# Peptides against a protein of PDB entry 6JX3, part 14

Target 1, 85 residues: chain A of PDB entry 6JX3
Amino acid sequence: AEFRLRPEISVAQTDYGMVLLDGRSGEYWQLNDTAALIVQRLLDGHSPADVAQFLTSEYEVERTDAERDIAALVTSLKENGMALP

## One batch from the design tools (peptide; aimed at target 1 Y28 L31 L73)

Design b2_p17_6_s1 (made by RFdiffusion4, then SolubleMPNN; from b2_p17_6, 8 letters changed)
Fold by OpenDDE base, seed 1:
Structure b2_p17_6_s1 (fold): chain B 85 residues (1-85), chain A 17 residues (1-17)
Amino acid sequence: as target 1 above (85 residues)
Amino acid sequence: MSLPPGKPIEVRRLRRR
């Protein structure tokens, strides 16, 4: 299934980096560089597998570690009400 | 005044090849 943010969540750029903002509550989350990179690629339509391949190609990370990190991030985004199930 | 950072979402820092 396609990775999507919930409709109330928007993306913003700040001096601290990428931010996800809940337009209803005003709550927001600050992504570090790696998290932002993953989210951006997912939002661009890349699958988690595509993102893992990208990370292992461009960075010093093992495939299994990349896959686990991506899965954990996606789970967190869903559980915290930022991404659709 | 700048707003404080939001709640952190962090994945390990990666070194480029």
Scores: peptide ipSAE 0.681, ipTM 0.880, DockQ to the pose 0.772
OpenDDE base, seeds 2, 3, 4, 5: peptide ipSAE 0.681, 0.679, 0.680, 0.680; ipTM 0.880, 0.880, 0.879, 0.879

Design b2_p17_6_s2 (made by RFdiffusion4, then SolubleMPNN; from b2_p17_6, 8 letters changed)
Fold by OpenDDE base, seed 1:
Structure b2_p17_6_s2 (fold): chain B 85 residues (1-85), chain A 17 residues (1-17)
Amino acid sequence: as target 1 above (85 residues)
Amino acid sequence: MSLPPGKPITVRELAPR
C-alpha cells in the first residue's frame, strides 16, 4: 500500500529541518535528517524496499538495519497519527 | 521559517559513502 499522510497533517520545512504538523491539534513533530529523507522518498512514491536500497547505496548502513529503521519509522508515524494505516 | 522544535522523530544518523 502507498504511504500517505493523514489529511490533517502538513509538511513544513523549518530552520531545524522537516516538521509534520497536525492542523487539528496543533501538535507537531521534528524529523531529523535521516527520518526526513525516508519520509520524503516514501511520499514521492518509493516503497520501503526502494528506500532501503537507496540508503544502503548512498550511506554506510547495512540492508537489515535500513529495513528495520524504515519499518520502525513507518510504524511510529502511523501510531502517532501522522500516517494512514 | 523559524519554529520551536516539536516532538522528535528520529532515525539514526547515517554517514555518506
Scores: peptide ipSAE 0.688, ipTM 0.882, DockQ to the pose 0.872
OpenDDE base, seeds 2, 3, 4, 5: peptide ipSAE 0.681, 0.683, 0.682, 0.682; ipTM 0.875, 0.877, 0.876, 0.880

Design b2_p17_6_s3 (made by RFdiffusion4, then SolubleMPNN; from b2_p17_6, 8 letters changed)
Fold by OpenDDE base, seed 1:
Structure b2_p17_6_s3 (fold): chain B 85 residues (1-85), chain A 17 residues (1-17)
Amino acid sequence: as target 1 above (85 residues)
Amino acid sequence: MSLPPGKPISAPELAPR
């Protein structure tokens, strides 16, 4: 399944990093740099497997850990109403 | 005026190779 944000969610780039804003509730989330990097690549159309390969190539992280971190982040984004199921 | 911080969504910080 393609990773997509819910239609009411907007992306903003701030001096403090990426923010996701819910236009209906006004609730917003501040992403740390790693989360922002993952979300940006997913939104660009890269698969979780693509992102895991990218992370292991560029950063000191094992493939299994990268895959787990991506899956956990995607789950969090869905549970917090930012990403479509 | 600055806005209060958003709710955090994070992934483990990574060090570049």
Scores: peptide ipSAE 0.651, ipTM 0.873, DockQ to the pose 0.734
OpenDDE base, seeds 2, 3, 4, 5: peptide ipSAE 0.650, 0.649, 0.645, 0.649; ipTM 0.873, 0.876, 0.876, 0.876

Design b2_p17_6_s4 (made by RFdiffusion4, then SolubleMPNN; from b2_p17_6, 7 letters changed)
Fold by OpenDDE base, seed 2:
Structure b2_p17_6_s4 (fold): chain B 85 residues (1-85), chain A 17 residues (1-17)
Amino acid sequence: as target 1 above (85 residues)
Amino acid sequence: MSLPPGKPIEAPALAPR
């Protein structure tokens, strides 16, 4: 299924990296470099499987670990109200 | 001046090949 942000969430850049901002509450979440990379590719329409393949090709990570990391991040984004279920 | 960092959402750091 397609990964999408909730309509009130926007993306911004800071000196410390990517931020997801809730336009209603003003709450924002700071992504580290790995999380930002994953989110950017998902928003560009790549599937979690595509992103896992990208990570294993460019970084020292095993496929199973990449898949788990992506799934955990997506879960966090949904549970914290940033991504649609 | 930049705003302070927000709440963290993180994935494990990766080392490039």
Scores: peptide ipSAE 0.654, ipTM 0.874, DockQ to the pose 0.845
OpenDDE base, seeds 1, 3, 4, 5: peptide ipSAE 0.652, 0.650, 0.646, 0.649; ipTM 0.871, 0.873, 0.872, 0.873

Design b2_p17_7 (made by RFdiffusion4)
Pose (drawn by RFdiffusion4):
Structure b2_p17_7 (pose): chain A 85 residues (1-85), chain P 17 residues (1-17)
Amino acid sequence: as target 1 above (85 residues)
Amino acid sequence: SYVRPSITRLTEDVVDW
């Protein structure tokens, strides 16, 4: 249940926002503010459920949408090689 | 307001590592 980045992934905070770099493939990605917030919280060891609660308390988003959006982001991070399955 | 989480691959040299 622990969200983990793949070992070759590096992270930078930039003026554009959070960036993830794959040191093997050389692909690098920009996360928007909400994506960065989710990833940071997941890396802290919070569950997706915790993050959904946070998002609904802080932003104008329904819980159901928050859960789906977190799930889709995590799926995308796995699909694109930035997060371990 | 809530902005849906998204990721964008950067294909040009935007960030120095």

Design b2_p17_7_s1 (made by RFdiffusion4, then SolubleMPNN; from b2_p17_7 with D13P D16E W17F)
Fold by OpenDDE base, seed 5:
Structure b2_p17_7_s1 (fold): chain B 85 residues (1-85), chain A 17 residues (1-17)
Amino acid sequence: as target 1 above (85 residues)
Amino acid sequence: SYVRPSITRLTEPVVEF
């Protein structure tokens, strides 16, 4: 339920945006602005539903699209070893 | 404007920590 990064993952704020670095493997990923915003809110304790509401209120995006985008991002972060299952 | 979220695996050093 709670979105959490794996303990070996470090968050870096760079001039290019948010980057997630695996301190063990050395792999790292750059997040675009939307992904960074979603991750930041999830890490702050907001639910995916909260984030979807936020996106639809701030941007011209449909609720269904926002929900899908959040779910897909979370899945990607888990499958690529950045977020805990 | 809304842009779909994306993540990009960095295979070369393009970001300085």
Scores: peptide ipSAE 0.657, ipTM 0.885, DockQ to the pose 0.867
OpenDDE base, seeds 1, 2, 3, 4: peptide ipSAE 0.656, 0.655, 0.655, 0.657; ipTM 0.884, 0.885, 0.884, 0.885

Design b2_p17_7_s2 (made by RFdiffusion4, then SolubleMPNN; from b2_p17_7, 5 letters changed)
Fold by OpenDDE base, seed 1:
Formats: structure tokens, C-alpha cells, sequence
Structure b2_p17_7_s2 (fold): chain B 85 residues (1-85), chain A 17 residues (1-17)
């Protein structure tokens, strides 16, 4: 399934990294560099598998760890109201 | 160096639109 942000979510780039704003609730969430990288690639249409491959090519991380981290991030973004189910 | 992905809820606005 396609990864998408909820329509009320706005994206901003700051000196402290990517920030997601819920325009209805006013909640702000900051993403660290790795989370921002994952989200950007998913929004660009890359699959979680593509992103895992990318992470293992760019960083010293095991494939299984990358896959787990991506899945956990996606779950968190959905549960905290930023991404569509 | 790989840093695990993290999201952090902010208690104050850090961005002005």
C-alpha cells in the first residue's frame, strides 16, 4: 500500500530537521535525520524494501535492523496521526 | 554512522508557516 500523510499534515524543513505539523490539532513532531530520510523516500514512492536496501547501502546497519526500524517508524507515524493507514 | 529513526513530539512550536 502507498505511504501517505494525512491531509491535515504539513511538512516543514527546519535547522533542527524535518517537522510535521497537524493543522487541526496543532501538534508538532520532529523527525531525526534517519526518520526524515525514510519518510522522504516513502513519499517519493519507494517501497519499504527499497528503503531498507538504501539504508544498508548508505550505513553500517543490518538488513533486518533496517526493516524493523522502517516498520516501527511507519507504525508510529500511523498511530500518532501523521500517516494514513 | 547509523542512527535509529526517531520522532519526537514537540511541546512548543518550532516552525512558523
Amino acid sequence: as target 1 above (85 residues)
Amino acid sequence: MYVRPRITRLTEPVVEF
Scores: peptide ipSAE 0.649, ipTM 0.878, DockQ to the pose 0.880
OpenDDE base, seeds 2, 3, 4, 5: peptide ipSAE 0.645, 0.641, 0.646, 0.646; ipTM 0.877, 0.874, 0.876, 0.878

Design b2_p17_7_s3 (made by RFdiffusion4, then SolubleMPNN; from b2_p17_7, 5 letters changed)
Fold by OpenDDE base, seed 1:
Structure b2_p17_7_s3 (fold): chain B 85 residues (1-85), chain A 17 residues (1-17)
Amino acid sequence: as target 1 above (85 residues)
Amino acid sequence: MYERPSITRLTEPVVEF
């Protein structure tokens, strides 16, 4: 399924990193660099498999770990109201 | 170095939009 942010979520690039803001509640979250990279690639239309391949090519991370980390991040983004289910 | 992806809830204004 296509990864999409909820319509009320805004993305900001800051000196502190990527921030996602819920325009309705005012709640916002900061993403670390790895999370931001994953989100950016997913929003650009890359599949989780594409992102996992990218991570293993750029970093010293095993494919299995990358896949787990991507899945966990996506779950967190959905559960915390940033991404659509 | 690879860092596990993380999200952090900001409980007070840290970033100004």
Scores: peptide ipSAE 0.651, ipTM 0.876, DockQ to the pose 0.915
OpenDDE base, seeds 2, 3, 4, 5: peptide ipSAE 0.648, 0.647, 0.642, 0.650; ipTM 0.875, 0.875, 0.871, 0.876

Design b2_p17_7_s4 (made by RFdiffusion4, then SolubleMPNN; from b2_p17_7, 5 letters changed)
Fold by OpenDDE base, seed 1:
Formats: structure tokens, C-alpha cells, sequence
Structure b2_p17_7_s4 (fold): chain B 85 residues (1-85), chain A 17 residues (1-17)
């Protein structure tokens, strides 16, 4: 299944980094650079596996660590109401 | 350097839209 944000979520690029805003509740979250990179690639249609490969090619991170980090981020985004299940 | 991904709930008006 493709990664998608909930329709009420807006994306903003700020001086502080990427921010996701829930237009209904007013709640919002800031993503660090790595999280923003992952989200952007997922939204562009890359699979989690693609993103893991990208991270290991760009940074000194093990594949298993990248995979775990991506999965944890996706779970967090879903649980906090930003991404669709 | 790799930094683990993180999200932070903003509880103050730190960012203006």
C-alpha cells in the first residue's frame, strides 16, 4: 500500500524544517531532516525498501537500522493521525 | 552523519503558517 497523508494534513516547509499541520485540530508536528527526507521520498512514490537503500547509500547507517527507523517513523505518523493506515 | 528520524509535537507557536 502506498504511503499517503490524511487529507486534512498540510505540509509546510519552514526555516525550522518540515512541518505537518492538521487543519481540523490545529495540532502540528515538526520533522527533523531525516524524517522529512523519508516522508518526501515516500510521498514521491518510493517504497520503504527504496528509501532504506537510499539512506544506506547517503549515510553511514546499516540497512537493518534504516529499515527499523523508517518503519518506526511510518508507525508514528499513522498513530499520530498524519498518515493514512 | 546519519541522524535518526524524529517528529516533535509543537505545543507552542514556534512556527507560523
Amino acid sequence: as target 1 above (85 residues)
Amino acid sequence: MYVRPSITRLTEPLVEF
Scores: peptide ipSAE 0.657, ipTM 0.884, DockQ to the pose 0.913
OpenDDE base, seeds 2, 3, 4, 5: peptide ipSAE 0.655, 0.656, 0.653, 0.656; ipTM 0.882, 0.883, 0.881, 0.883

Design b2_p17_8 (made by RFdiffusion4)
Pose (drawn by RFdiffusion4):
Structure b2_p17_8 (pose): chain A 85 residues (1-85), chain P 17 residues (1-17)
Amino acid sequence: as target 1 above (85 residues)
Amino acid sequence: PSKLIHAGKDVWIERLA
């Protein structure tokens, strides 16, 4: 249940926002503010459920949408090689 | 090539390289 980045992933905070770099493939990605917030909270050890609660308390988003959005982001992070299955 | 993924209304990630 623990969200983890793949070992070769590095992170940078930049003027454009949070960036993830794959040290092996050389692919690098930009996360928007909400994606960065979700990833940071997941890396802290919070569950996706915790993050959904946070998002609904802080932003104009329904809980159902928050859960789906978090799930889709995590799926995308896995699909694109930034997060471990 | 760039690749933009919208994972939600206000949630996206983009591959820059």

Design b2_p17_8_s1 (made by RFdiffusion4, then SolubleMPNN; from b2_p17_8, 12 letters changed)
Fold by OpenDDE base, seed 4:
Structure b2_p17_8_s1 (fold): chain B 85 residues (1-85), chain A 17 residues (1-17)
Amino acid sequence: as target 1 above (85 residues)
Amino acid sequence: SVQVIQTGRHTSITRLG
């Protein structure tokens, strides 16, 4: 399934990293660098497997860690109202 | 309030406000 942000969520780039802003509630979340990279790649249409490979090859993240992190991040973004289920 | 959620070993999201 395609990873998508909820329609009320917008992305902003700041000096401190990626921020996801809920235009309805005013809540916003800052992603750390690795989380931002994952979200960027997923939004660009890359599969979780693609993203895991990207993290292992370009950022020297262990494959197992990458796979778990991607899955957990996606879950958290859904649970916290940023991504569509 | 600000709340950090460490979603993974290398990932976190921080609720701001």
Scores: peptide ipSAE 0.726, ipTM 0.941, DockQ to the pose 0.844
OpenDDE base, seeds 1, 2, 3, 5: peptide ipSAE 0.188, 0.170, 0.185, 0.719; ipTM 0.658, 0.666, 0.658, 0.941

Design b2_p17_8_s2 (made by RFdiffusion4, then SolubleMPNN; from b2_p17_8, 10 letters changed)
Fold by OpenDDE base, seed 5:
Structure b2_p17_8_s2 (fold): chain B 85 residues (1-85), chain A 17 residues (1-17)
Amino acid sequence: as target 1 above (85 residues)
Amino acid sequence: PERLIRTGRRTSIRRLG
């Protein structure tokens, strides 16, 4: 399935990093730089597998670790109402 | 163990408000 943000979520780049804002509740979340990179690539249409490959090719990280981090992040974004199921 | 990548931190989100 395609990774998508919920329609009420806005993305902002701030001095503190990437922020996701829920326009209905007013809740907002900061992503660290790695999370932001993952989200940006997913939103650009890359698959989780693409992103894992990217991370392993660019950084010294094991494939399984990259995959787990991506999956955990996506789950968190969905559970916290930022990404569509 | 922490899965530290890129900026020396694992992936994370933080609720700010």
Scores: peptide ipSAE 0.165, ipTM 0.732, DockQ to the pose 0.377
OpenDDE base, seeds 1, 2, 3, 4: peptide ipSAE 0.159, 0.089, 0.141, 0.069; ipTM 0.725, 0.692, 0.722, 0.690

Design b2_p17_8_s3 (made by RFdiffusion4, then SolubleMPNN; from b2_p17_8, 11 letters changed)
Fold by OpenDDE base, seed 5:
Structure b2_p17_8_s3 (fold): chain B 85 residues (1-85), chain A 17 residues (1-17)
Amino acid sequence: as target 1 above (85 residues)
Amino acid sequence: GMRLIRTGRNTSITRLR
C-alpha cells in the first residue's frame, strides 16, 4: 500500500534531522538518520522493496534485516499517529 | 543519538517536547 503521512503531519528539516510535527496535537518526533532516509524514499514513491535494496547497498545489513526495520518503522509511524493506515 | 522508540536495528524515533 502507498505510504502517506496523515494530513495533520508536517515534515521539518532541522539541524537535528527530520522532525515530524502533528499540527493538531502539538506532538513531534525526531527521526534518526536511517529512519529519515526510509521515510524520504517511501514518500518519494519507492516501494519497501526498493528501500530495502537501497539500505543493503549503503550499509552492512542483510536484506531480511532491512525489510524488518522498514516494516517496524512503518508500523511505529502508523501507531504513533504520523502515517495513514 | 537520542532514541525513545527503537523501530529496528538502525531506525528510531524520539518524541520531543
Scores: peptide ipSAE 0.198, ipTM 0.735, DockQ to the pose 0.621
OpenDDE base, seeds 1, 2, 3, 4: peptide ipSAE 0.189, 0.194, 0.186, 0.183; ipTM 0.726, 0.725, 0.732, 0.718

Design b2_p17_8_s4 (made by RFdiffusion4, then SolubleMPNN; from b2_p17_8, 12 letters changed)
Fold by OpenDDE base, seed 3:
Parts: structure tokens; sequence; C-alpha cells
Structure b2_p17_8_s4 (fold): chain B 85 residues (1-85), chain A 17 residues (1-17)
């Protein structure tokens, strides 16, 4: 299914990178550069497979490693209340 | 408080609080 943030989550671009802010609780998480890249591409409508291909071609990441990291990141964002299940 | 979760080999998220 489509990757979507929870409605209370806002995206902020800071000097340190992408931050996801929960407007309800006030909690916020900073993503490292690779995580931010993945999230941005997913939010732009690219599939996880598209993102894996992008990482493989642009950052010399093995396909299997890219797929695993994307899946794990998405799971963490869901578990920590940022992305919809 | 500050908490970093290593989600993958090259990915992490940090709670800033």
Amino acid sequence: as target 1 above (85 residues)
Amino acid sequence: SMQTIQTGRNTSITRLG
C-alpha cells in the first residue's frame, strides 16, 4: 500500500536534515541522510522497489541490503507513530 | 530525551524530544 505519514505528523527541513514532528504530542524525530532520502522518495510516490533501485544505482548499495533497510525503516516509522500502518 | 535508533545498516532516526 501507499506509504503515508499520520495526519498529525509534519515534515520540517532543518540544517541537520529532515525532521518529523508530531503536532499533537510535540515529539519529533530527526532522520539521517539516507533515511530522509528514502522517506522523501516514498512520499513523492516512488515504490519501495523504485527506492531500492535508486540506492543501488546512486549509492552502490547492494539490492538486498537496500530492500532490507527500506523495509526496516518503514517498520520503525510505523511503530514509532509517524507513518500509517 | 535523546534516543537514536539504528533502523538499518545505513539508516537511523533520532528522537530529539
Scores: peptide ipSAE 0.708, ipTM 0.938, DockQ to the pose 0.869
OpenDDE base, seeds 1, 2, 4, 5: peptide ipSAE 0.699, 0.705, 0.703, 0.704; ipTM 0.937, 0.938, 0.937, 0.938

## One batch from the design tools (peptide; aimed at target 1 S57)

Design b2_p18_1 (made by RFdiffusion4)
Pose (drawn by RFdiffusion4):
Structure b2_p18_1 (pose): chain A 85 residues (1-85), chain P 18 residues (1-18)
Amino acid sequence: as target 1 above (85 residues)
Amino acid sequence: KMQEKAPRTLDVPEYEPR
């Protein structure tokens, strides 16, 4: 249940926002503010459920949408080689 | 290159603050 980045992934905070770099493939990705917030919280050890609660308390988003959006992001992170399965 | 705008994005829809 623990969200983990793949070992070759590095992170930078920039003026454009959070960036993930794959040190092996050389692919690098930009996360928008919400994606970065979600990833940071997941890396802190919070569950996706915790993050959904946070998002609905802080932003104008329904809990159902928050859960789906978190799930889609995590799926995308795995699909694109940033996060471990 | 990590300090440059990245060519790829992993986005969540934009939310407004409550």

Design b2_p18_1_s1 (made by RFdiffusion4, then SolubleMPNN; from b2_p18_1, 10 letters changed)
Fold by OpenDDE base, seed 1:
Structure b2_p18_1_s1 (fold): chain B 85 residues (1-85), chain A 18 residues (1-18)
Amino acid sequence: as target 1 above (85 residues)
Amino acid sequence: MMSLPAPRSISVRELRPR
């Protein structure tokens, strides 16, 4: 399934990097550089597998570690109400 | 003096470029 943010979530760029803002509650989440990179690629329509390949190609990370980190991030975004299930 | 709302954080391990 396609990765999508919930309708109430918007993306903002700050001095601290990417932020996901809940327009209803005003709650927001700071993403570090790696998380932001993954989210950007997912939002661009790349699959988790695509993102894992990208990470392993560009960075010193093993495929299994990349896949696990991406999956954990996606799960976190869904569980914390930022991404659609 | 009003406090600014504090963000939560979501992080993935920092990666070293090849």
Scores: peptide ipSAE 0.642, ipTM 0.855, DockQ to the pose 0.477
OpenDDE base, seeds 2, 3, 4, 5: peptide ipSAE 0.637, 0.640, 0.638, 0.640; ipTM 0.849, 0.851, 0.849, 0.852

Design b2_p18_1_s3 (made by RFdiffusion4, then SolubleMPNN; from b2_p18_1, 10 letters changed)
Fold by OpenDDE base, seed 5:
Structure b2_p18_1_s3 (fold): chain B 85 residues (1-85), chain A 18 residues (1-18)
Amino acid sequence: as target 1 above (85 residues)
Amino acid sequence: MMLERGARSLSVPALAPR
């Protein structure tokens, strides 16, 4: 399934990096640079497999670790009400 | 970075470029 944010969630860029804002509650999630990169690529329509390949090509990370990081991030985004299931 | 009221953090292990 395509990765999508919930309709109340918007992406903002701050002095500290990417933030996901909940337009209803006003709460926000500050992402580190690697998390932001993953989210950006997923939102651009790349699959988790695409993103894992990208990370292993551009960064010092093993495929297994890249896949685990992506899966953990996606799970967190869904469970914390930022991404659609 | 500075966290404010209502802020949460979401991070994955930081990666170094090749």
Scores: peptide ipSAE 0.538, ipTM 0.790, DockQ to the pose 0.541
OpenDDE base, seeds 1, 2, 3, 4: peptide ipSAE 0.530, 0.537, 0.498, 0.533; ipTM 0.787, 0.788, 0.793, 0.786

Design b2_p18_1_s4 (made by RFdiffusion4, then SolubleMPNN; from b2_p18_1, 10 letters changed)
Fold by OpenDDE base, seed 1:
Formats: sequence, structure tokens, C-alpha cells
Structure b2_p18_1_s4 (fold): chain B 85 residues (1-85), chain A 18 residues (1-18)
Amino acid sequence: as target 1 above (85 residues)
Amino acid sequence: MMLLPAPRSISVPALAPR
């Protein structure tokens, strides 16, 4: 399924990096650079598998670790109310 | 003047470029 943010979530690029803002609660979440990169690629329509391949090609990370990190991030974004299930 | 609260943080382990 396509990765999507919840309708109330806005993406902002700030001096502190990518931020996801919940327009209902006012909470906002700062993503580190690697998390932001993953989210950007997912929002662009790349699959988790595509992103894992990208990460292993560009960064010093093993495929298994990349896949686990992506899955954990996606789960976190869903559980914290930023991404749709 | 109160500072805005800090954002929550979501991170992936930082990766080093090849």
C-alpha cells in the first residue's frame, strides 16, 4: 500500500530539518536527516524495498539493517498518528 | 516571553555516506 500522511499532517522544511506538524493537536515531530530522507522517498512513491536499495547503495548500511530501520520508522509514524495505516 | 516547546523527535540511526 502507498505510504501516506494523515490529512491533518503538514510537512515543513525548517532550519532544524524536516518537521511533521499535526494541525489538530499542534504537536510537531522533528525528523533526523536519515528519517527525513526515507519519508521523502516514500512520499514520492518509492516502496520500502526501493528505499532500502537506495540506502544500501548510498550509505554504509547492510540491507537487513536498512529494511529494519525503514519498517521501524513507518511503524512509528503510524503509531504516533502521522501516517495512515 | 515563553519559548515554544521543543518538538518530539523521530530518528533513524544516522548513516554515513559511502
Scores: peptide ipSAE 0.607, ipTM 0.836, DockQ to the pose 0.499
OpenDDE base, seeds 2, 3, 4, 5: peptide ipSAE 0.603, 0.602, 0.600, 0.603; ipTM 0.831, 0.832, 0.831, 0.834

Design b2_p18_2 (made by RFdiffusion4)
Pose (drawn by RFdiffusion4):
Structure b2_p18_2 (pose): chain A 85 residues (1-85), chain P 18 residues (1-18)
Amino acid sequence: as target 1 above (85 residues)
Amino acid sequence: SSFGFLDAPSYTPRSRPS
């Protein structure tokens, strides 16, 4: 249940936002503010459920949308080689 | 190397009174 980045992934905070770099493939990605917030909270050890609660308390988003959006982001992070399955 | 986006939907912050 623990969200983890793949070992070759590095992170930078930049003027454009949070960036993930794959040190092996050389692919690098930009996360928007919400995606960065979700990833940071997941890396802290919070559950996706915790993050959904946070998002609904802080932003104009329904809980059901927050859960789906978090799930889609995590799926995308796994699909694109940033996060471990 | 290549660049891309892994974005989540953007949300508006909830407004609260002081």

Design b2_p18_2_s1 (made by RFdiffusion4, then SolubleMPNN; from b2_p18_2, 5 letters changed)
Fold by OpenDDE base, seed 5:
Structure b2_p18_2_s1 (fold): chain B 85 residues (1-85), chain A 18 residues (1-18)
Amino acid sequence: as target 1 above (85 residues)
Amino acid sequence: SSFGRLDAPEYRPRRRPL
């Protein structure tokens, strides 16, 4: 299924990196560059498999590790109320 | 700071031809 943020979540760019903001509660989460890259590509419509291929091509990471890192981040985004299940 | 942080592992860029 398509990766999608919950409707109350918005994206902001700061000098320190990407931030996800909950417009209802005011809670917000800072993402490092790797997490932001993954989220941006998913939001652009790339599948997790697409993102894994991108990461292994551009960075010194193995496919299995990239897949695990993407899955872990997606799980965290869902569990912390940022992404739709 | 932030309410929370969601970080993913940082990777080294692959070397590019000079």
Scores: peptide ipSAE 0.630, ipTM 0.859, DockQ to the pose 0.750
OpenDDE base, seeds 1, 2, 3, 4: peptide ipSAE 0.627, 0.625, 0.632, 0.629; ipTM 0.858, 0.858, 0.859, 0.858; seed 3 fails the geometry check

Design b2_p18_2_s2 (made by RFdiffusion4, then SolubleMPNN; from b2_p18_2, 5 letters changed)
Fold by OpenDDE base, seed 3:
Structure b2_p18_2_s2 (fold): chain B 85 residues (1-85), chain A 18 residues (1-18)
Amino acid sequence: as target 1 above (85 residues)
Amino acid sequence: SSFGRLDAPEYAPRVRPL
């Protein structure tokens, strides 16, 4: 329901983009701008529907595509151990 | 220089009036 990072994951802003760092393993993942935007809005408490609406209003993307892209990213974040299931 | 990357598709920004 609520999008949350795992407790061991930290967010860092770098000159090259957002980075998610696992404080236990030392593994880290860099996000491109679109992914960072989605994650930031989700962490701010916006629903996936809110994010899709935002994307379609600001960018040349259809609602259905935005929804799929958000869902795919969330799935990746969970599967790669960054977000709670 | 990164362990991994998690990317989402890049979109063109919509043109808006000034």
Scores: peptide ipSAE 0.622, ipTM 0.873, DockQ to the pose 0.735
OpenDDE base, seeds 1, 2, 4, 5: peptide ipSAE 0.613, 0.621, 0.615, 0.618; ipTM 0.870, 0.871, 0.871, 0.871

Design b2_p18_2_s3 (made by RFdiffusion4, then SolubleMPNN; from b2_p18_2, 5 letters changed)
Fold by OpenDDE base, seed 3:
Structure b2_p18_2_s3 (fold): chain B 85 residues (1-85), chain A 18 residues (1-18)
Amino acid sequence: as target 1 above (85 residues)
Amino acid sequence: SSFGFLNAPEYKPRERPL
């Protein structure tokens, strides 16, 4: 399924990095560089497999670890109400 | 100064030509 943010979530680029803002509650989450990179590529339409391939090509990380890290982040985004199920 | 943080593991960049 396509990765999508919930309608109430906005993306902001700040001096400190990417931030996801909930326009209803006012809660916001700051992403570190790796998380921001993953989210940006997913929002651009890349599949998790595409992102894993990108990470393994650009960074010293194994494919299986990259896949697990992507899946864990996506799960967190869904559980914290930022991404659609 | 933030509600929360969402992090993924930080990786070492592969070496590239300058």
Scores: peptide ipSAE 0.617, ipTM 0.869, DockQ to the pose 0.726
OpenDDE base, seeds 1, 2, 4, 5: peptide ipSAE 0.613, 0.615, 0.615, 0.614; ipTM 0.866, 0.867, 0.867, 0.866; seed 2 fails the geometry check

Design b2_p18_2_s4 (made by RFdiffusion4, then SolubleMPNN; from b2_p18_2, 6 letters changed)
Fold by OpenDDE base, seed 5:
Structure b2_p18_2_s4 (fold): chain B 85 residues (1-85), chain A 18 residues (1-18)
Amino acid sequence: as target 1 above (85 residues)
Amino acid sequence: MSFGRLDAPAYRPRVRPA
């Protein structure tokens, strides 16, 4: 299934980076640049494999590490109620 | 309101030939 944010979640760009806002609870999460890049690409329709390929091509990171980083972030987003399962 | 952080590791950009 495609990566999607929960409908109550909105994206805001701030001077401090990307923020995900929960319109129901008011809870919000700041993302650093790497996390924001991953989320943006996933939301644009790229698969985790696509994102991993991008990261390994543009940054000094191994494929396995990139895949783990993506998976960990996706898991966190789902567990914190930001992304749909 | 609660503020949290969701970070991923920072990477070094690959150096491309000039």
Scores: peptide ipSAE 0.593, ipTM 0.842, DockQ to the pose 0.941
OpenDDE base, seeds 1, 2, 3, 4: peptide ipSAE 0.589, 0.588, 0.592, 0.592; ipTM 0.840, 0.840, 0.843, 0.842; seeds 3, 4 fail the geometry check

Design b2_p18_3 (made by RFdiffusion4)
Pose (drawn by RFdiffusion4):
Structure b2_p18_3 (pose): chain A 85 residues (1-85), chain P 18 residues (1-18)
Amino acid sequence: as target 1 above (85 residues)
Amino acid sequence: PKKPYVKPSIELLGTLDV
């Protein structure tokens, strides 16, 4: 249940936002503000459920949408090699 | 008040020669 980045992933905070770098493939990705917030909270050890609660309390989003959006982001992070299965 | 929600997204910026 623990969200983890793959070992070769590095992170940078930049003027453009959060960036993830794959040190093996050389692919690097930009996360928008909400994606960065979600990833940061997941890395802190919070559950996706915790993050959904946070998003609905802080932003104009329904809980159902928040859960789906978190899930889709996590799926994308796994699909693109930035997060461990 | 709550902030406007921006759906989370990721964008590939490129690939480096490693």

